# Ledger of designs, part 39: peptides against a protein of PDB entry 6O8C

Target 1, 262 residues: chain A of PDB entry 6O8C
Amino acid sequence: VGLRYEKISLPKIHPRYDLDGDASMAKAVTGVVCYACRTASTLLLYQELMRKGVRWLVELVKDDYNETVHKKTEVVITLDFCIRNIEKTVKVYEKLMKVNLEAAELGEISDIHTKLLRLSSSQGTIESSLQDISSRLSPGGLLADTWAHQEGTHPRDRNVEKLQVLLNCITEIYYQFKKDKAERRLAYNEEQIHKFDKQKLYYHATKAMSHFSEECVRKYEAFKDKSEEWMRKMLHLRKQLLSLTNQCFDIEEEVSKYQDYT

## One batch from the design tools (peptide; made by RFdiffusion4, then SolubleMPNN)

Design b1_p11_7_s3 (from b1_p11_7, 3 letters changed)
Fold by OpenDDE base, seed 4:
Order: C-alpha cells, then sequence, then structure tokens
Structure b1_p11_7_s3 (fold): chain B 262 residues (1-262), chain A 11 residues (1-11)
C-alpha cells in the first residue's frame, strides 16, 4: 500500500571552479530537484485520493451500521410479538390445568417461551455491541477520520509550488552554466558571477531537498502509516457489523419456527 | 526569490 519512490540525494558539489564539471553538476542537481517536484506532486495526489477513499469508506460503514440497527430493530419487534403471544398462551393453559387438562402441551409451550427469552437476551448483547461500534464511529471516537485532514500534505501547503520555484532558479543557473561551458573561458567578472551562482545553486538545491524530505516525504509517510492502521480497524469493524447482522438473521429464522406453533 | 517569498507569504 502506498506509492513507491526512490530516495534521492544531491550530487557532490566540488568547490573547485570547473566549467565542465559545474555544468554537469548543475544538470544533475536539476534532475534531482525535478524528480523531487514530480514526486511531491504524486505524493500529494495520492493523499488527496486516499482522503476521498477514507470519506467513502466512512459513509459505507455508517450505512452498514444503519442496516444492522434496522435489522436488529425488526427482529426485536418480531421477537417481542412472539413472546407476548406465547405468554398469553401460557396463561390460558395454566388456567386450564387447574381444571385437570393435560400438562404435556403446557410443558412444550413453556420450553418455547424459555428459548424465546434467551433469544431476547442475546439481542441485548447485540445492542451493546452496536453501541460500542457507534461510539467508535462517532466524532472523536477511535475510528474518527479527523487524522485524514490533519496528517500528511495538503494542496494548501503549496509544497509543489515552492519546490517548483526553487527548480526554476536552479534550472536558470544550469542554463547559464551550459553557456559558460561553451565559452571555454570566462573573464574575471564572469568567473566571479559563476562562482556566486554556484553558491546560489547549492543553496536552492539544499533548500529544495530539505523541504522535500521534511515537508513532503516525512509527512506522507506518517499519513500512509496512519491510513493503513485506520483501514485495518475499519475493515475489522465492518466484519463485526456483518457478524451482528448475521446473528439477527439467525434469530429471525429461529423465531419463525416458533411462530408456526402459535 | 520574490516568487518564493510570495508563495511562502500566502501560507
Amino acid sequence: as target 1 above (262 residues)
Amino acid sequence: DEELERVEAEE
């Protein structure tokens, strides 16, 4: 999970004045910073897509939760109705037994009543589980998606734009160094300018690489790690909801068997 | 440099 990128480093910048070497170095630096810009853009895009995916998954799980709650409610109503009917029947038979009617039918009905009460008790456990799930999904809960808005890099950070500005400066110096190389020899003043530009190139490159590493890569990795953890928890939660739904169906099926006897 | 400063100032 996540984007793969190569670790990049700046080439060694030699302090010695060398027009050929400096042009080659500047080319290499331009390439590295260009890669950083593209990578930063890709990492940003990935995070934005993941944020959309996170929101989508949250809504999906909320829907699953609501469906489970609905099914649970349906089963509770059906179960309660069945229990009430059985209780009425039990009362009638108890009155009849006082008049010497057969106890065998009352025993069977009483057993059904006991089974239904057990099923009703299991609904309490399901309700408790649903409440726990609801608390986890609630704002401020353990599965809140607030991290997705906080972690990582955002378009508003303008990291790509900042890197692009630095790249532009570096590229300009590179083009000048290509010209300088073509001249074979520079006048004293031009040589001094070349040396200053080399220092500027180093400064811009270092700034770009630091920004890329600290503000783009590091934050992306933190976002990625947190997203993976959160995703695992959400998938587990979804499985739990499915299990609860299936339990409701199982109860409904059992109740249906007893309704035929009432 | 000016463009960088502008981008940084918009933060």
Scores: peptide ipSAE 0.032, ipTM 0.786, DockQ to the pose 0.040; fails the geometry check
Fold by OpenDDE base, seed 3:
Structure b1_p11_7_s3 (fold): chain B 262 residues (1-262), chain A 11 residues (1-11)
Amino acid sequence: as target 1 above (262 residues)
Amino acid sequence: DEELERVEAEE
């Protein structure tokens, strides 16, 4: 999971004055820094898309949670109603037992009552699980999405723009070196300018690569790792919600078997 | 350099 990018490095810069070599080197540097700019842009876009995905998933899971809570509530109401009806029936039969009537039926109804009470006790466990899930999804919870706004790179950091400025400076020097190469020989003053520009090229290139590595790649990797961990936890939580929902359905089905006795 | 400084100053 995540974007693949190639590890890039600057070509070796030779200190020797060589118009052909310097033009070739400048071309290579331009290519590398251009790749860094494009990669930084792509990494930024990926993170922005992931942030949208995170928000979407949070809302989806909240909806799943609400549906589960709703279903649980319905089952509790139905179960409680059934229990109350069975309890009334038990009381009636207990009165009839005073005249030695309906002993077998009372035993059966009493067993049903006991089973329903066991089902009711399981609702407490479901409720506790739902509360735990709610706490994890709440602000400050273990599954809060605040990290998505903090980690990684952001458009406001203007990393791509910064790299682009450096690329522009490098490109300008490269084009000058192409011209210098075409001249085949430079006068002393122009040669000195060329040497200074070569130093500037190196400075811009190293600055670009450092910025790319430290502010783009490193932060992206941190964001990626955190997003993967968070995503796994969210998917697990969704599975838990589904399990709780299924438990509610199972209880509802079991209760329905006893409705004929109410 | 000047443009880079401008971008950095806007942060």
Scores: peptide ipSAE 0.032, ipTM 0.786, DockQ to the pose 0.041; fails the geometry check
Fold by OpenDDE base, seed 1:
Parts: sequence; C-alpha cells; structure tokens
Structure b1_p11_7_s3 (fold): chain B 262 residues (1-262), chain A 11 residues (1-11)
Amino acid sequence: as target 1 above (262 residues)
Amino acid sequence: DEELERVEAEE
C-alpha cells in the first residue's frame, strides 16, 4: 500500500501590501514547506527500508531455489537408480516366464516399471520450470532488483537538505514579518524591504514546492508502483517454487513404495 | 541562496 500523505498547496499570495495579511500568509507558507520537508524525509526513509527488504527477499528466494534444485537432483538420482533395478528384475522374470514360472509377479513389476517411467517423464517439466525461474532471477531477468537502485529518491540526492535550506530562508522572512506587524507602520525604507522580502518568500516557496512535487513525490510514486508490481511477481514465483518442491516430494514418496523391488 | 548552492554543488 505504501505511505499515505496529504496533498499540499501554497496559499494564495496577495500582491497588496498588508502587514497583517503578509504575516499570516508567511506563517501559512512556512507551515506548508515544513510539512514538505518532513514528508520528503519520511518518503526517503520508506524507500530505503523497502530497498533493504527487496534485497533480503531476493536472497531468500535464491536460497529457496537452490534448495529446490538440490532436492530435484536427489530425486532424479533415486528415481534413475530405481528404474535401472526394476529393469534388471524385469529381465530376470521374463526369463523365468519362458519356463512357465512367476507370471503374476512379472505383471506387477512391469506395471511398476511403467509408473516409474511416467514419473521420470515429469522430471523434464520440473527442470524446465526451474530453468525458467533461474532466468527470471538472473541479472537482467524479469525479477532482477536493478529497479530498486534506480527508481525513487536516494540520500545522495540531498532533497531533504535542499528543502531545509529553503525552509530556513522562508522562516526568517516570516519572523521578520511578525516584527513588522507588531510595528503597525513601517518607514518608507522598511516598507520597501518588506515588499522585497515578500518576493523572496514567494520565490523560495515556489522553488520548494516544485522540488518537492517533481523530485520527491513523483519519484516516490514511481518507486512505489514498481515495488508493488515486483513484489506480486516475487510472491507468485515463491508459490511456483513451493509447488515444484512438493512435486519432488510426491515423486520421492511414490518411488519409496517400490524400493523393496530394487 | 549561498547555502542552497553549496548543497547543490556537493552533488
């Protein structure tokens, strides 16, 4: 699902000189940009945690894959050994049947042989499935985690620090506007400075909101969407591995029933 | 502004 945050926008900035209105506006702008800084930090933290989770999950799935491959290999060896022994037994009983002996036992062993051959044929399908999974997990595969390093925001981008600098500038202007309001009336020179600072505040606020929207929020949303898609695919792959593992166990169990004939 | 430029230049 990801993190929830509120959509923020700058308050309307009126061009008219008004000490009370300007102080109130500056306060509101400070609040909005402060929220942007905190949100950007939270979004960054979330992405870093998700990247760690992605790396961990990849290693876990690789381990599961290796275990499945190992189990498959063991089952193949056991099955092949059993088939070879049954084939030898069939040959012996065929010779005995020529002298009118052991006809019933030959039929049973022949049926076992047929069943084992069917089990052997299913191993090809399991192997093909494992190869597909391996290709998907390989570098450049459909489930590679390269996107996690590319998508989203990173600490090296210093987005939070950039926003904090802009917030500091805005906050200083806000505190000055509080003082200006308390004076109720400014001299001509101070009034001109106030008007100039109001323009600076607008500039910094616009820059902060643009940076937040384009570099923080947009990139986070792209990362989130990609992570959700990737996670669904990984969970599906884990289910496939579990299915293959269970098939190996089923074959092993079936073969164990016939080991007394080997 | 100078501090912002500094942060940007460190990238």
Scores: peptide ipSAE 0.033, ipTM 0.787, DockQ to the pose 0.040
Fold by OpenDDE base, seed 5:
Structure b1_p11_7_s3 (fold): chain B 262 residues (1-262), chain A 11 residues (1-11)
Amino acid sequence: as target 1 above (262 residues)
Amino acid sequence: DEELERVEAEE
């Protein structure tokens, strides 16, 4: 998942003085750098939106975690209460058996007690899993969102603005080259100016493309890769939380079957 | 160039 962009390259600049060719080249360069500006802006926007999404998802998962912990606590209380009641019942029946009463009911209650104790033991596994999840979500944990603030491009980098400045310079030269083309022939001084402007155009274009590739695209790709990895892990964690929640419900349901015996 | 420098200086 990510924004697709086209690989762009600058047109070849011919060293020969050619008013028609230079105007066409300048137009092409303007187009390429314009695309770079727009792309950089889009990539920045995407990253900013993703950062918001990351923060939102973190809070959502924290809420899910808290709900799961709450449910687990509720189940533990209920289970412990049920165990205590069954234990009391077992003691009563044991006393009755000493007075030559029927043993059939004691066996059933004892079996229930054993089952409840097994359920109680499973709570330790749930607790351990919750602790693991908590550690991963904690500051400095494996699922911390610190990468989202560090990786990629940020508005403060002013990459789009920098590219826009270069684009403006290029565009100005392009418009001049259009005028030069319309003149069909330039005087010697104007021809020299045209040649110098052509060099400036190349300089600005090269600078723009380097900035775009190194500061915009490269950092975006790094951000994208990190985001994809992080998102996969977060989704997996949410599934784990859901599984733990379901286990709590399963225990609660099982306990409810035995409440009538208490 | 001056405007680019200004933008860079504001960083």
Scores: peptide ipSAE 0.033, ipTM 0.789, DockQ to the pose 0.040; fails the geometry check

Design b1_p11_7_s4 (from b1_p11_7 with E3K K6E)
Fold by OpenDDE base, seed 4:
Structure b1_p11_7_s4 (fold): chain B 262 residues (1-262), chain A 11 residues (1-11)
Amino acid sequence: as target 1 above (262 residues)
Amino acid sequence: EEKLEEVEEEE
């Protein structure tokens, strides 16, 4: 579940010179951009934590893969041993049959041999599936975590710091407008400065909101969507590994039924 | 009461 954030927008900026209105507007703008800075920081932190989680999950699934490969190998060894023993038994019975001993047991053992060979053939399918999984987990594979390093926002982008600089400029203008409001009336030169500062405030605010929307929010949403897609694929792969493990156990159980004949 | 638009034209 991704972080919830509120959609923020700048207040309407009136072009009219109004010391009370301008101070109130500047306060509101400061609040909005301050929220953007905090939100950007939170979104960045979330992504960094998710990147750690992605790396952890990759290692976990690699461990699951290795365990499945190990179990498969164990079953192959056991199955091959059982097949070899039954083949020896078949040869002994074939020799005994030449000497007029009981043919009925040879038929049963031959049927068991055929069943074991079928089980052995299924191991080839499991091996192929494991190889596919390995290829997907390998560097450059479809489940590689390279996207986590590319998508979203990163500390190196300095987005929070860039927003903070703009916030500082806006805050300074807000404090000046608060003073201007207290004066109730400005001299001509101070009035002109106030008007210019209002334009600067608008410029900084617009720049901050654009940067926040395009470089923070949009990239975060892209990262979130990519992470959800990748996570679903990884969880599915993990289920496939569990299925393969269970197939190995099923084969082992079937082989155990025939060990009494060897 | 002068609008900001008028100040932008003077710069």
Scores: peptide ipSAE 0.014, ipTM 0.581, DockQ to the pose 0.208; fails the geometry check
Fold by OpenDDE base, seed 3:
Structure b1_p11_7_s4 (fold): chain B 262 residues (1-262), chain A 11 residues (1-11)
Amino acid sequence: as target 1 above (262 residues)
Amino acid sequence: EEKLEEVEEEE
């Protein structure tokens, strides 16, 4: 679940010269662009935290993978040892079968041998599944974290700083409009400056809102969508690893039942 | 004193 932000829009700018209305409008614009700056900073922080979380999760899943591979290797060694011992026992019984008394025991041992060989084939399937998981986690694999470094916004983009510069220009004009309002009436030259500053205010505000929408919000949403998809795939992979681990334990438990015959 | 040129308000 990503950060929720409110949709912001600029107030309507009236073309009419009105010192009270222009001061009120400039205050509202300052508020909106200030919110955009704060939101952009929050969205950036969220993405940086998510990138850390992604790296952490990759390392965690790699550790889980290595543990599963280790457990699988242990089970394979144990299973192969058990198979070799049962095969030796079968050969001894076959040599002794010159004496009719051991036919029932040989049948039981032969059945155990067949079961162990089936378990060994299951280990081959586990190995193939682990290799698939390894390929997906490898550089350039389907679960590579390269997207986290490419997508979204980064501190190097200086989006917050760019918005802050525009906010400073807007705030300066707002403070001037507050003074102009206090004068109640401006001289002709001061009125022309006020009208020109109103156009500058609009220009800075529209530039800030466009930059916020296109360079901050849109890129954040793209990062969010990719992160959600990637996270779902990683959680599924962890479930697969857990299933493979449990299969290794189940095989180990079954092999332990046959060790008494070796 | 930058004289902003009088943009004549056409009535």
Scores: peptide ipSAE 0.015, ipTM 0.557, DockQ to the pose 0.090
Fold by OpenDDE base, seed 1:
Order: sequence, then structure tokens, then C-alpha cells
Structure b1_p11_7_s4 (fold): chain B 262 residues (1-262), chain A 11 residues (1-11)
Amino acid sequence: as target 1 above (262 residues)
Amino acid sequence: EEKLEEVEEEE
């Protein structure tokens, strides 16, 4: 769930000289750009928090992987031990059969041996699945977190500071326009200054809104989309690891049934 | 005119 923000746009700037209208317009522009600054800061904070969350989840999934590999290894050792013991027992019974002893017990032990070999084959499939998961989690793999450092906005970009500088310039002009409004009428030179300041206001406001849209919002949305996609894949991977762990436990339980024959 | 240009250059 990403941050929701309101779509903002600049008010219409009228070319006509009007001290009351220009002060009201400048106030509205100041409000819009102030909102852009606050929103940019919030979007940056969200991305930084998400980057921390991504790093945390990577380490968690690596731990889950290592635990699954450990469990798999334990089961393989146990299974191989059981197979070796059953094979020894089979050889003993084969020798006893040559001396006219019970064929029925040899058949049962041979069937157990066959079942254990099938379980061993299943462990090979688990190993292959773990190797695939490892490749996906590896640097440069499909689940690498390199995108989190490349996508979006970063504190080093200084986008909030750049917007704040523009906001300061806009705010100064707004305060001047508030004074001009209070004078009710300006002398010719002050009127010309007011007109130039209005053009400067428009320039700064347009620059701020372009920067906010292109460098803050667009990059944030791209980061958000990639984060959501990656997160879904990582959660699915954790479910796969859990499934593999459960398969290891199931094999261990099945092997335990034959321990009386070893 | 000249005084307005001077004020714009100082800002």
C-alpha cells in the first residue's frame, strides 16, 4: 500500500495587473508549492523506510533458506544411514537364504530398501529446488534488491532542498505583493517591479511543479511499483521454502518408520 | 528604465 497524495496544479496566472488579484494568486501559488515540498519529503521518507524493509526481508529470507538447507542436509544424512543399514541387512538375509531360512523377511526388507531409495530420489528434487532459490537470491539474481538502490528518489538528490529554495523565492514575492495590495496604488517604477516579480513568481512556480512531478512523483511511483512486484515474489519464495521444509519433515517421518529394521 | 535594470542585476 503506497502513500496517497492529492494531485496538485498551479492556479491560473492572469496577465492583467491587479494588486488584489496578484496577492491572492501569489498566496495560492505559495500554498501549492508548500504542499509539493511537504509531499516530496514524505515520499522520500517512505522510500527510505521501504529500502530498510527490503534489506530486512532479504536477510530474513536468507535465514529461512539456510534453515531449510540445514534441515535438508540432516534428513539426507539420516536417510543415507538408514539405506546403508538396510543394505547390510539385505546381504545378511541373502546369505541366510542360501542355508534354507525365511524368504518372507527378505522380501519385506527389500521392499523397505526400494522405498528408501525413492525417498532419496525425492531429496534430489528438493536439492534442485534449493539451488534454484539460491540462484534467484544471489547477487544479480531475479530477486536481487539492486533495484531498491537505483529506483526512486534519494536524500543525495536534494530534491526537497531544491523545492524549498524555490518556495522561499515565491514566498518573498507573495509577501511583497501583500504589501503592494496594502498600498492600494503603486508609483510607476514600483508597478513595473511588481510586474517583473509576477513573471519571476511564474518562473519559480513552474520550475517547482515540473521538478516535483518529474523528479519526485514519477520516480516515486516507479519505485513503488517495483517494490510491490518484488515483495510479492519474495513472499512467494518464503512459501516455497516452507513447502520444502515440510517435505523434509515428511521424509524424516517416513524414514523413522523403518528405523526398527536398522 | 535604467534604475529597474540595475535593481534586477543586484538581485
Scores: peptide ipSAE 0.014, ipTM 0.581, DockQ to the pose 0.304
Fold by OpenDDE base, seed 2:
Structure b1_p11_7_s4 (fold): chain B 262 residues (1-262), chain A 11 residues (1-11)
Amino acid sequence: as target 1 above (262 residues)
Amino acid sequence: EEKLEEVEEEE
C-alpha cells in the first residue's frame, strides 16, 4: 500500500479588494502549497526507497534462481548416474537369465529403470520452466525493472525545488498582505500594488497546484501501480522457483531409494 | 511593475 495523502485544493480567491480577506486567503494558500511541497518530497522519498527495494528483490530472486539451477543440475547428475548403473545391472541380469532363468528379479529392476526414465523426462519440464523464468528476469523480460527508472518522479526533475520557489513567492506576498492588513487602509499606489500581488499570488498558486497534480501526484500514482503489479509478479515467480526446488528434492529422494540396487 | 508605478505617479 503506497503513501496516503489528502486531496488539496486552493481556497476561493475573491476578486474584491479586502485587506482582511486577502491576508486570510494568502495564509490559506500558503498552507496548501506548503503541504504540496512536503507531500511531493515524501512521495519522492517513497519512490527512491522503492527503487532500492526493487533492485534488492531482483538480486534476491536471481540468487534463488541460481540456487534452483544448481540443485537441478545436481539432481540431473545423480539421476543420470543411477540410470547408468541400473542399465548395467539390467544387462548383467539379462546375461544371467540366459543361464539360470532369474526372470522375477529382472522384472523388478526393469520396473525401476522405467520409473527412473520417467523421472528423467520430468527434468525436461523443470528445465523449460527455469528457462522461462530466466527469460522473464532478463533485460527486456516481463519482470525487468526498467519501469522503476522510467516511471514516477526523480530527484533530477527538481519538482520539490520548483514548488519551493513558488511557495517562497507566495509566502512573501502573504507576509506583505499581513502588513497591509495591519495598516487597515492603504494609499492608492499601495492598494494597486496589493491588487497586483494578489494576481501574482493566484498565478503562483495555480502553477504550483498544477505542477503538483500533474508532475508529482499523477506520476507517483503511476509508479505505485506499476510497483504493486511488478511486486506481485516477482513474489509469484519466487514461489515458482521454490516449487521447482521442491520438485528437485522430491526426485532426489526417490532416486535415493534406488541407489541400493546399484 | 515599473511602468505601472510611473503611470500612477503622473496621474
Scores: peptide ipSAE 0.015, ipTM 0.562, DockQ to the pose 0.136; fails the geometry check

Design b1_p11_8_s1 (from b1_p11_8, 4 letters changed)
Fold by OpenDDE base, seed 5:
Structure b1_p11_8_s1 (fold): chain B 262 residues (1-262), chain A 11 residues (1-11)
Amino acid sequence: as target 1 above (262 residues)
Amino acid sequence: MPEVPLLPETE
C-alpha cells in the first residue's frame, strides 16, 4: 500500500565556467525539481484520498457493529423465550413424574434445558467482545482516526506551491543559460551575471530538494506507516464482527432445533 | 502499488 517514487538527487554542479555544461546542468536541475513538484502533488493527493477512505471505512465498520448488535439482540430474545418455554415444560413433567408417568421424556427435556443454558452463557462472551470493539471504535480508542488529520502533508501546508515558486526561479535561470549557450561567448559583465545566476540556481535547487525531502517525503512516509497499521487493525476488527455475527447465527440455528419442544 | 509518473524523456 502506498505510492512508489524514485529517489532523486541533484546533478553535480561544477564550479568551472562552461556555457554548454551549465545549460545542460540547469536543464537537469529543472527536471529534478519538476519531478519533486509533481511527486509532492501526487503524494498530497494520495493522502487526501486516503483520509476520505479512512472516514468511509470508519462509517462502514460502525454500520457492521450496529448490525451485529441488532442480530445479537434478536438471538437473545429468541433464546430467552425458548428457555422460558422449556422451563415450563420441565415443571409439567416433574409433576407427572411424581405420579410415575413420563420419566424418560423428562430426561430428554432436561438435557435440552441444559444445552440452552450453555448457549445463554455464551452470550456473555459475545457481549464482552462487542463492548471491546465499541471501546476501540470510540473517541480516544485504539482505532481512532485522529492520526489521519495529524500525520502527513496537507493542502494548507502549501508545499507544492512553495516548490513551484522555486521551480519557476530555476526555470528562468535555465532559459537564460540556454540563451547564453546560443551566444557561444559572453562579455565580461554577462559572464559575471552568469556565474552569479549559477550560484542562485544551486541555492534554489538545494532549498527545493531539502523542502521536498523534509516536508513532503518524510511526512508522507510517516502517514503511510500509520495508515498501514491502522488499516490492518480495522480490517481485523471487521473480521471479528463477522465472526460474532456468525456465532449469533449458529446459536439461532441451534435454538431452532428445539422449537418443537416448546 | 501506484507509481508516481516519471518525467517524459525530453529530447
Scores: peptide ipSAE 0.014, ipTM 0.557, DockQ to the pose 0.019
Fold by OpenDDE base, seed 1:
Structure b1_p11_8_s1 (fold): chain B 262 residues (1-262), chain A 11 residues (1-11)
Amino acid sequence: as target 1 above (262 residues)
Amino acid sequence: MPEVPLLPETE
């Protein structure tokens, strides 16, 4: 998952004065740096969208957590009610045994009571799991989204704007080189200006590509890697929540089997 | 300006 970008490199710049060659080279350089600008913009947009997605997913998982907690609470109430009723029934039968010796029924009810207590003990495990999940989702937890605000490129970095400035300088030189080519031959002074502009072109192009690689691409890759890791962890957590919810349903179903005895 | 290719989406 991510944006594919092509590794772009500057064309070879020959030091030889050649009006046709220099115009062609300048055109190619303009194209490469233009691509870098566009790519940087796209990478930035992608990261901004991902940051929104991260925030959305955090809220979604929090909702899932709350639903699981709610279901757990419901089951605890039902289970506790059932346990209390069974305990009352046990007491009644214990009194009746003194009169009618109904030992078999008392044994069955006592077994049910024991089973319910075991189910109740499992609620403690569910609670501990929910607490662990809550801690991971909490600010400063292992699944905190602070990385999304720190990693990658941001609009405030003005990387696209910086690249655009360099592109404008390069483009201006390119247009001049097109004119120079059309003249076929330059006077001595114009030839010297052309040579100096060629050096400037190289400087701007190199600066642009360095900035693109170091400040755009590298940071994007770091953001992407962290995003993928975090996303996997969040999806796993959602599965854990679902599992806990299902465990609550299983307990509820088991308790329902004993309702006729309460 | 020369045409710039679009960035394809990758999974």
Scores: peptide ipSAE 0.015, ipTM 0.556, DockQ to the pose 0.022; fails the geometry check
Fold by OpenDDE base, seed 3:
Structure b1_p11_8_s1 (fold): chain B 262 residues (1-262), chain A 11 residues (1-11)
Amino acid sequence: as target 1 above (262 residues)
Amino acid sequence: MPEVPLLPETE
């Protein structure tokens, strides 16, 4: 779940010279860009935290994978041992049958052997599944976390700092406009300066909002979407690993039933 | 404040 933020827009900037209106407008612009700065910072923080979470989850899933592989290996060893023992028993009984001994026990042992071989065949499927999972987790795999480093915004982009610089410029103009308003009337030259500053304010504000939208919000949304998708896939993979582990336990339990015959 | 050249006052 991503952070919610309010959509912000610049107030309308009227071209007409109006000391009261311009001061009010400048105040509003300052507020909007200030919000953008704070929001950008929050969005950045969220992404950084998510990146940490992604790394943590990757390690967790790797541990789950290793555990599953280990369990599979144990089961294979146990199963192979059981099969070998049953095969020895079968051979003994086959020899005894040549001497006219009862076939009933041989039939039972042969059935056990067949069941064990079926269990052994299922190990191939588990192995294939584990290999698939491994490939997905490997560098360049479908569940690689490379996107977390590529998508979104990063501290090194200095987006917040860039916005802050623009905010500072805007704020300075706003304070000047407050002073201008207090004067009620400006001399011609001061009026011209005011008009130029108003243009600068517009320029800075537009630049700030464009930067915020394109370099902060858009990238954040892309990061968020990718993170959600990736997270769902990772959680699904963990469930698959758990399923495989359970299958190994089931096989082990089944094999244990036949150990008395070995 | 940005320095703007002084212009003649217009009526």
Scores: peptide ipSAE 0.019, ipTM 0.612, DockQ to the pose 0.066
Fold by OpenDDE base, seed 4:
Structure b1_p11_8_s1 (fold): chain B 262 residues (1-262), chain A 11 residues (1-11)
Amino acid sequence: as target 1 above (262 residues)
Amino acid sequence: MPEVPLLPETE
């Protein structure tokens, strides 16, 4: 998953003075840098949308966590209540055994009590798992979304605007080169200006492409990789929460089998 | 009249 973009490179800039060639080259450079500007904007937009998605997913998972905690709490209360009732029943049957009554039933109830105690012990594991999940979601945790605010490019970086400034400079030179081409021949001073402008064009273009590659593309790729890793972990965590919820339901179901003895 | 070169030659 990720935004696909074409790898772009600057055309070869021939050092030879050629009005037709220079105009054509300048046009091509303008096109490339224009594409870089658009791509940078798109990459930024993608990251901003992903950041929104990350925040949304965090809140969703927090809600799932709270729901799981709530369910676990309900099950614990029910289980504890059932255990207490079974213990009372055991005491009653023990009294009856003193008069040689209900021996088989006492054995069954005692077995139920043992099973319930085992279920109660398993609650500790669920609790520890929930605490682990909570710690991972907490600020500074392994699944904190702080990376989304640190990695990648941001509107405050003004990368698109910086590229646009360079594009404007390049475009201006391109239009001048179109005029120069139309003149077919330049006077010496104008020829020298043309050559200087060609150097400026190269400078601006190189600066634009370097900025695009290093500050836009590279950071985007880092953001993308981090987002994919984080997303995978978050989805896994969500599955863990679901598993814990199901365990709670399983315990509740098991407890319900013994309600007739309480 | 020959043009006065104001800028250095560049490649």
Scores: peptide ipSAE 0.021, ipTM 0.578, DockQ to the pose 0.119

